Peptides against a protein of PDB entry 9IZ0. Designs and how they scored, part 242

Target 1, 345 residues: chain A of PDB entry 9IZ0
Amino acid sequence: ITCLGSNGHTYKQLVKGGNDDLRQDAVMEQVFEQVNGFLRSYRKTSQRNLSMRTYKVIPLALKTGVIEWVQDTIPLGEYLDSAHKVYHPKEWSLSTCRKLIAEKQMEDLETRLKVYDLVCRHYRPVFRHFFLESYADPVQWFTTQTNYARSTAVASVLGHVLGLGDRHGQNILIDKTSGEVIHIDLGIAFEQGKKLPVPECVPFRLTRDVVDGMGITGVEGVFRRCMEFTLETLRREEDSLLSVLEVLRYDPLFSWLISPLRRMKKQKMQLENFNQPESGNITTDASRDPKIQRNNVSGESEAERAILKVRQKLSSTLSVEASVGELIRIAQDPSYLALMFCGWS

## One batch from the design tools (peptide; made by RFdiffusion4, then SolubleMPNN)

Design b2_p23_5_s4 (from b2_p23_5, 11 letters changed)
Fold by OpenDDE base, seed 2:
Structure b2_p23_5_s4 (fold): chain B 345 residues (1-345), chain A 23 residues (1-23)
Amino acid sequence: as target 1 above (345 residues)
Amino acid sequence: EPLLREPIELTEEERKELEELLK
């Protein structure tokens, strides 16, 4: 829809309906705005303009709301599929890679590692070309690549700390003007991604293409340093962040658990993506959802467990550098990436 | 017309490489 603002400007808005609970997205965006306050207050993060890129979400009803349309963006996965076809026309298709990983999903780790390595050899990284194609001026190229690495670092730390799941290439937008990442579809948080049919084993998305976009230094440049400064800020503001999350404990509209419906939808999408190209118009007429009684597994106990996990991730038992080093190692480890739905790109 | 790349079926060589890696 198109809305006229009180300032006389016209804004494009996406009305989202169906089975997606936009209240989860709106709550997570509010948490990100609070964290952005901490990043602005701390010298090391403020000097670098570190922020989680946010978008406006207005929940209107259960499963319905208005999302701000972010102009000049592209989904990471859409760019990577298109660019891979251009730069590596003789390599395997994304569908071939997905099929092979899927066919071996029930096999042992050794078999899955062999298949992952094979897929990696036949599907090379291309995301560096996003910056090379989009920016003719070397200063603009360097600035946007730097902004990408900074934005990805903030999103990686926050994604780990808040346990953001479902971080596939369609849920990560790239801003073509700034190079910043925009995370969307925030309804899988607090490690609920580990409860998916394909469990999420990495702390954040740091695949070969995500690293290729960081340029020649990869993770050892701006990215690592900005992760360290972000984690240092979050450790400093631990009590403030936990206080924000405690407000959500008492929100009767917030769900600390993945909804059975969302789990089933993701399971179905994971199974259907083996057989069909992603035509975005799956209007599933979900008119006959049986009242799945929320088993009152005490929402309080799940909230408490989630908050305890956030506190554990903010622990100062290891240095910031050691903690970031281990997170980067795990996020790039083939033994974890081979277990993911799409760990190669 | 978008060039619908037909799904590149694994070449018989790529199938053999996959089968050899999985033995």
Scores: peptide ipSAE 0.030, ipTM 0.595, DockQ to the pose 0.022
Fold by OpenDDE base, seed 4:
Structure b2_p23_5_s4 (fold): chain B 345 residues (1-345), chain A 23 residues (1-23)
Amino acid sequence: as target 1 above (345 residues)
Amino acid sequence: EPLLREPIELTEEERKELEELLK
């Protein structure tokens, strides 16, 4: 692909195909396996079988090929779209909601909050029905819902600490057997989601449907406690986790930055889905923010900044309870969710 | 059958509600 650099130079980038993205996923899965080791070693997390569900990154030519190997799963977004049609047949379509949010993306926060509220009133949560429909046995229902809340708590803490982005409903699978969440497409990490055309401003996905799946207690009880135990474990193992990340600093195949190609692909997908007329200047807005000094920041300096940011997130300055409380608050804050590409479900 | 929800065009009522909220 020939990318026009913002310096006016055309760079012929060899699109290394899907391989670079699969390498990002494989590296993040290795980090998750190390974290799963910490979770198994700590009594408060091990007694609850807390883990980040991993998938075997088989280097298939297509990113989708890895998803096909996770048996008995469904993308959260696919379930929610289907269930919303069944349970709320008179409410707005997902496409209508997306269109309205996108049409107002350049408006002020007040206008965006009004549109978000309107969308929320016309697109109600349905994810509780996943558990109610799938499990006729009350014990199986309770176990699966508990596993969902636990796995979501682990993924939320790890997602925050590692700065995982692009956590939309198609990148979160639900295991139909266990109720556990499986996060896929891990190529946006270390807060690079903030560099997307629609910046990510929440620490993890905790939308109304994600909460609706937790049952009557919502975020309170199992989810909050499991976040606390997970964060306590990660703070205890800070040096071990940082040592794992330092190994990635020297991996020449690991990108600490979002690839310009992935950013452009996400931008194009956002533009095409909303029928905005191609006014021909694909001015990557990233090129016009004069504060993005394109310092040729060596990949090393980006890795160092990322590791420093992980260390800051593991800081014991606040209690575990206070830190988790603030994360849950921010992740559910309408002032942040209204700014997201899909904050309502 | 996948109920292809036709793109629910904003009803005139929903459009009015949106216009009233944006005033």
Scores: peptide ipSAE 0.023, ipTM 0.546, DockQ to the pose 0.024
Fold by OpenDDE base, seed 1:
Structure b2_p23_5_s4 (fold): chain B 345 residues (1-345), chain A 23 residues (1-23)
Amino acid sequence: as target 1 above (345 residues)
Amino acid sequence: EPLLREPIELTEEERKELEELLK
């Protein structure tokens, strides 16, 4: 829908109807606004205007709301799929890569690493072309690439600390004007992504294309420095951040657990994005209800574990540099990326 | 106000990196 604001500006708004609890997104956006307050108050992050890009979420009902549609954005995955077809027309299709990774999903790590390497050789990074195509002026190119690296650094630290899951290329928007990343669909948080059928093993998305967008320095320079300053700010504001999360502990409307229905829906969407309709009736007899031992872990015990895990991630046991170095290493490790549903791009 | 974030101003270090890239 298009809404006229009281300020005379016209806003495009996406009305999401359905089973998606937009309240999870709204709550996470409120956490991001608080974190953006910390980033504005700290000199090293304020001088770089570091922030998590936010969007307005207005929950209208339990499962219905209006999301501010971020104008002039493109999903990262949509750009990458189109750009790979243009720049590498002889390489494998995204569907071929997906199929091959999925077919080997139950194999050992050694086999999955060989498949990941093979996919990587047949699907090369192209995201640098986003900046080269969109910004002919060298100053605009550099500024936009810097904005991308900065915003990706903030999102990477914050995504790790809050345990944001489901960080695939359709849930990461690129602002075509600023080059900044915008994370959407925030309903998988506090490491609930590890409970997906394909467990998330990386702290944040730092695939080859995400790195290729940072330019010739890759993760070194702007990205690493901005991760360090962001983590330093979050460590400084640990008590403030934990206090914000404690308020959410008592929000009866916030779910610390991924709902079984949402888990199944995300599973189907992950699988259906792999199945072009080849008419093969693979009746996956989903009739083996794995006895989900409803460990009636009270929502309170899950909130407590989530907050404890946030505190552990903000621990000053390692330096900021050592912590960021390890996060970058793990996020780029082929042994983790080979386990992802789309770790090659 | 929609934070139409003005383009993030380059730090003096990033400006130097830009000036070196443009040489």
Scores: peptide ipSAE 0.032, ipTM 0.544, DockQ to the pose 0.026
Fold by OpenDDE base, seed 3:
Structure b2_p23_5_s4 (fold): chain B 345 residues (1-345), chain A 23 residues (1-23)
Amino acid sequence: as target 1 above (345 residues)
Amino acid sequence: EPLLREPIELTEEERKELEELLK
């Protein structure tokens, strides 16, 4: 739908219906708005205009809502697939890479590392070309690449601290105007992504293409420094952040558990990428009723565990620099990336 | 027109490289 604002500007909105629970997304966007308040209050983050890019979500019912249409965006995965076809027309297809990683999913770590290395050699990073193609002016190029590194740093710290999961190329948008990242589909938070059939092992997405977009300095430039300033701000505002999360503990609209529908949809998307139709009767014994794992964990126990885990991630036991250094190391570790559904790009 | 690149099947050379790495 298109709405005329009281300011005379026209806004596009998406009416979403069906099986998607927009309440989780709306609550996470509210948490990001509070965090953006903390980032504006602290000198080191405010001077750099550090923020998590948000979008407006209005849940109307359990499965219906209105979402702000983010104009001038592209999914990261859509850009990367297109750019790999242009810049590396002799390399492997994305489907080939996915197939090889999938075929070896049940193998040992050593075999999976060999397959990951091979896929990496036949599918090279291209995300630097987004900035080189989109911005002919050197000042615009530098500004947008800087904004990308800054926004990715904020999203990476928040993704780690809040345990945001399923951060893949289709749920990360790139703003073509600013170069900033916009995270969408926020229905997996507080480390619930570790309960997926393919568990998330990294604290945030820092794949080769995510790094290639940062330019020549990679992670050691604007990105690292902006992660440090963001984490320093969140450590200072720990009590304020925990107070926001305690409100969510008692919010009847917030679920600390993955919705069965989102779990099934993600499981189906994972399985459909495995099923090329070889007509083999894999009797997947449907007897693992997903109901059985639900009964023993109260929503209160999951909320307490989530808050305790946030507090642990904000601990001052390590310096900000040491904590950020370790997060960057883990997020780039081939031993974790080789275990992901798409860790090579 | 964005060249909708057809799914590149693994060449026989790429299959051999994969098999050699996995031995």
Scores: peptide ipSAE 0.026, ipTM 0.555, DockQ to the pose 0.023

Design b2_p23_6_s1 (from b2_p23_6, 12 letters changed)
Fold by OpenDDE base, seed 1:
Structure b2_p23_6_s1 (fold): chain B 345 residues (1-345), chain A 23 residues (1-23)
Amino acid sequence: as target 1 above (345 residues)
Amino acid sequence: DREEFLQLLREAGYPRPLIETLR
C-alpha cells in the first residue's frame, strides 16, 4: 500500500498478512533504535554517524502488520546474482554452486572444504561493482563505500551480540542512495540460527562478496575500526542494553525460541532452492512431528539464557581489538563458511 | 603514496576511468 503522510510525502508500505510474527521484527527494531541512541551518545561512534539502519514495523495483529517499504533498496543476493552473470558469465551459476554444496552437506568437513574451495574458484566476488556502477562521482563512490563498510560493521557487531540468524543475501538490503545495509526478517535472534537444519556457525555474514564491497582494504580499515568502536560503545552501555533486553523478558508476546513452523518453513525454502521444480507432491505427512520433548524450559529460562549470552559477548576479558579480530577471523573462516547454506558469496 | 593507492585500485580490478578521476 501507499500512504500519504501528514508531511505530504508518499510512503510505500508492505502489508504482511501471514504466519510470520511481525512482533519479533518490531521488537528487534526497537532494540536497534536504543543501540542507535548509544552510538549517537558516544563520541567515537557519533563522529562517524554509526547506526544500525532501521525500518518501521507496525504490528496490527499477532500475524499481521505494516512494514515500511524501504525505498531505493536492493537485496544483496539479487544484486550479486545479476552482477555475477554480467562480470563472470563463464563461471558457475548460483544454482550449480548451491547444488554442489547441498550434495556434500552430509559429508565430512574435509570434503565440504574441498567443495567450498571449488565453488569459490568458480564463483568469484563482484560486490565492488555495486559502488562502481551506482556512483560515477569519486566522492559519492568513496562516501557510499565508506557508509557500506560502517553500516556493515555496526550490523556485524549487533548481529553477533544479539545472535541474529538467517542473514542470507535476501535478508540484507543495500540502500542504493547511501550504500548502507538494512537487515530485514529479524525473527531469528539470540542464536536460534544454530537450531536451523543448516546451523549458522558464523557470528555475522562476512562472505567474500561482503568483503569485496569494502574495497581494496577489505576488512582492514574502516570496517575493523568501526566494529571496534561499536563494540566499545556496547561494552560501555552493557547495563543499558541488558536493561532493554530485560524488558523483553516480561513481554508475553516475545518469543525467545524459533517457532517450529518458522523452522519448517526455512527448511522447506532451503530444500526447494536445491530442487528444480519437480512437481512431485511431497505430501509432507505432518503426522511424524518428532516429539521434540518440549522440555518446558519456561520462556523465562530461555530469556535468562539469551541475556546471559549477550552479557558474555560483551565481556571485557579480551580487548576490543582482540575480540573484533577473533570475530572477523571466525566470520571469514572457510571451516565455518563451508558449512553454511551460502558461504561463498 | 597516492600512486601506490591507485595501483592497488588497478590490481583490485577497479575501472580505469574511475582510477583516473582519483588522480
Scores: peptide ipSAE 0.000, ipTM 0.326, DockQ to the pose 0.016
Fold by OpenDDE base, seed 2:
Structure b2_p23_6_s1 (fold): chain B 345 residues (1-345), chain A 23 residues (1-23)
Amino acid sequence: as target 1 above (345 residues)
Amino acid sequence: DREEFLQLLREAGYPRPLIETLR
């Protein structure tokens, strides 16, 4: 829809209906706005304009809401599929790679590593070309690539700390103007991604294409340093961040657990992506959700466990540098990426 | 329809000032 603002400007809005609970997205966006406050207050992060890119979410009902239409964006996965066909036309298709990984999903780690390596040899990174194509001026190219590395670093730390799941290439937008990443569909948080049919084993998405977009220095440049400054800020503001999360503990509408319906939807989408590449608008009929009486006691215990996990991730037992080093190592480890739904790109 | 959307916002209990900014 198109809305006329009180300022006389026209804004595009996406009305989302169906089975997605936009309240989860709205709450996570509020947490990101608070974290952006901490990043603006701390000198090391403020000097670099470090922020999590946010978008406006207005939840209307249990399954309906308005999302800000972020103009001049593209899904990372959409760009990568298109660019791979252009730059590597003799390599395997994304569908071929998905099929081969899928066929080995129930096999041992050794077999899955062999297939992952094979896929990686036949599907090379291309994301560096996004910056080379989009920006003719070298200063704009360098600035946007730097903004990408910075925003990816912030999103990686926050994604780890808050346990954000479902970070596939369609849930990560690239801003074509700034080069910044925008994370969407925030309904899998607090490590609930580990409860998916394909468990999420990495702390954040740091695949070969995500690294290729960082330029010649890869993770050892702006990205690592910005992760360190972001984690240092979050450790300083631990009590403030935990206080924001404690408000959510008492929100009767917030879900600390992945909904059974969302788990089933993701399972179905994972299974269907094995059989058909069709971009079909799955108008899933409005089957009446049975009133799952959330036993309040189970929700409170899950909230407490989630907050304890956030506190554990903010622990100063390791240096910021050692913690970031280990997170980067795990996020790039083939032994974890080979277990993912799409760990090669 | 835009009026149908604004009606949905009213039924959801959204503040009138917010609904008017979407006009």
Scores: peptide ipSAE 0.000, ipTM 0.241, DockQ to the pose 0.027; fails the geometry check
Fold by OpenDDE base, seed 5:
Structure b2_p23_6_s1 (fold): chain B 345 residues (1-345), chain A 23 residues (1-23)
Amino acid sequence: as target 1 above (345 residues)
Amino acid sequence: DREEFLQLLREAGYPRPLIETLR
């Protein structure tokens, strides 16, 4: 929908209905705005303009709302699929790679690692080309690549601390003007990604393409340092961040649990990748409701557990450098990436 | 300490197979 603002400017707005918890998105955006306040207050983060890119979410009802259309953006996954076909036309298709990983999803770690390594050899990263194509001026190229590495660092720390899930390439937008990342569809938070049929097992998305976009320095340049400064800021503001999350604990409309509908949708997407398209009428015999053991875990106990996990992730037991170093290692570890859903690569 | 970090990940509810590969 395009709305005319009171200022005479036209704003594109995405109206989402029915399936997405826009309230959870709106709440997470509010948390990001508070964190952006912390990042602006500290010299080390403020001097680098470190921020989580936010978008306006106006929930109109429990399942409907208006999302600000972030102009001049592209989904990371859409760019990568298109760019891979251009730069590596002799390599495997994304669909082939996903199929091979999906076919081995029930196998042991060793088998999954072998398939992941095979896929990696036949599907090389291309995301560096985004910056090379989009910016003819070397200063703009360097600035946008730096902004990408900075924004990815902030999003990676926040994504880990808040336990953001479902960080597939369609839920990460790239701003074509700034190079910054915008995280969308925030409906899997507080480690609820681990409750998916294929559990999420990395702290944030640091796939080969995400690293390739950082340029020649990879993770060892701007990215690592900006993660360190972001984590240092969040540790200093631990009590402030926890206080923001405690307000959410008392919001009876905030879901600390993955919605059964989202879980079913993800389960269906995972199962559809296992079935070869035999032309048979998938009579969705809706009658085998997998007994969702409604563990009647009180929403309050899940909120308390979520806040406790945030506190644990902000622990000063390890140095900022050691914590960031280990998070980067885990997020890139093939032993973890091979366990991810086939749509993660 | 690396074991303290692994413990933090355990407490954060990272899957055990993951934590074992961090060793």
Scores: peptide ipSAE 0.011, ipTM 0.332, DockQ to the pose 0.024
Fold by OpenDDE base, seed 4:
Structure b2_p23_6_s1 (fold): chain B 345 residues (1-345), chain A 23 residues (1-23)
Amino acid sequence: as target 1 above (345 residues)
Amino acid sequence: DREEFLQLLREAGYPRPLIETLR
């Protein structure tokens, strides 16, 4: 929809209707605004204008709301699919790559690594071209690429700390004006991505194309340093961040768990994206053994576990540099990326 | 020092946006 603002400007807005709980997005955006407060208060992060890009979410009902349409954006996955066809027209299609990975999903790690390596050789990174195409002025090019690396660093630290899941290329927007990343569909948080049919094993998305967008230095420049400054800020503000999350412990409408409906929806979307026929033999032989006391792990107990996990991720046991180094290593590890839905791009 | 380097770039007439990206 297009709304006329009181200022006489027209704003595009996305009305989401259906099964998406916009309350989860709205709460996560509120957490990001608090974190942006911490980033503005700390000299090392404020001097770099480090922030998580936020968007306005107005929940109208349990499953309906208005989202600010982020103008001048493109989904990372949409850009990459288009750019791969242009720059590498002789390489494999995204559908071919997805099919090969899906066909081996139930195989051992060694087989999955071989297929991942094969896909990587036939689907090369292209995201560098986004900046080269969009910015003819060298200063704008360099500024925008730096903004991308900075925003990706902030989003990577926050994504790890808050356990953001479902960080596929359609849930990451690129701002065509600033080069900043905008994370959308935030309803998989606090490591609930590990409960998806394809478990998320990486702390954040740091695929070959995500790295390619950082330019010739890859992770070894603006990105690493901005991750370090962001993590240092979050460690300093640990008690403040935990206090923000503790408020959510008492929100009976906040879901610390992925809903079965959302899990099924994501499963269906994954199957559709692989062109796998619905094997009607998802016998949910969830054999209701009625004696599995669903320990109704109270939403409180899940919140407590989530907050404890955030605290553990903010631990100062390792240096900031060592912690960031390990996160970058894990996020790029083929042994994890080969297990992902789309770890090659 | 990094701030000394950024100051040298300012004195060399490099555009402020570029210098700010190097921070």
Scores: peptide ipSAE 0.015, ipTM 0.456, DockQ to the pose 0.012

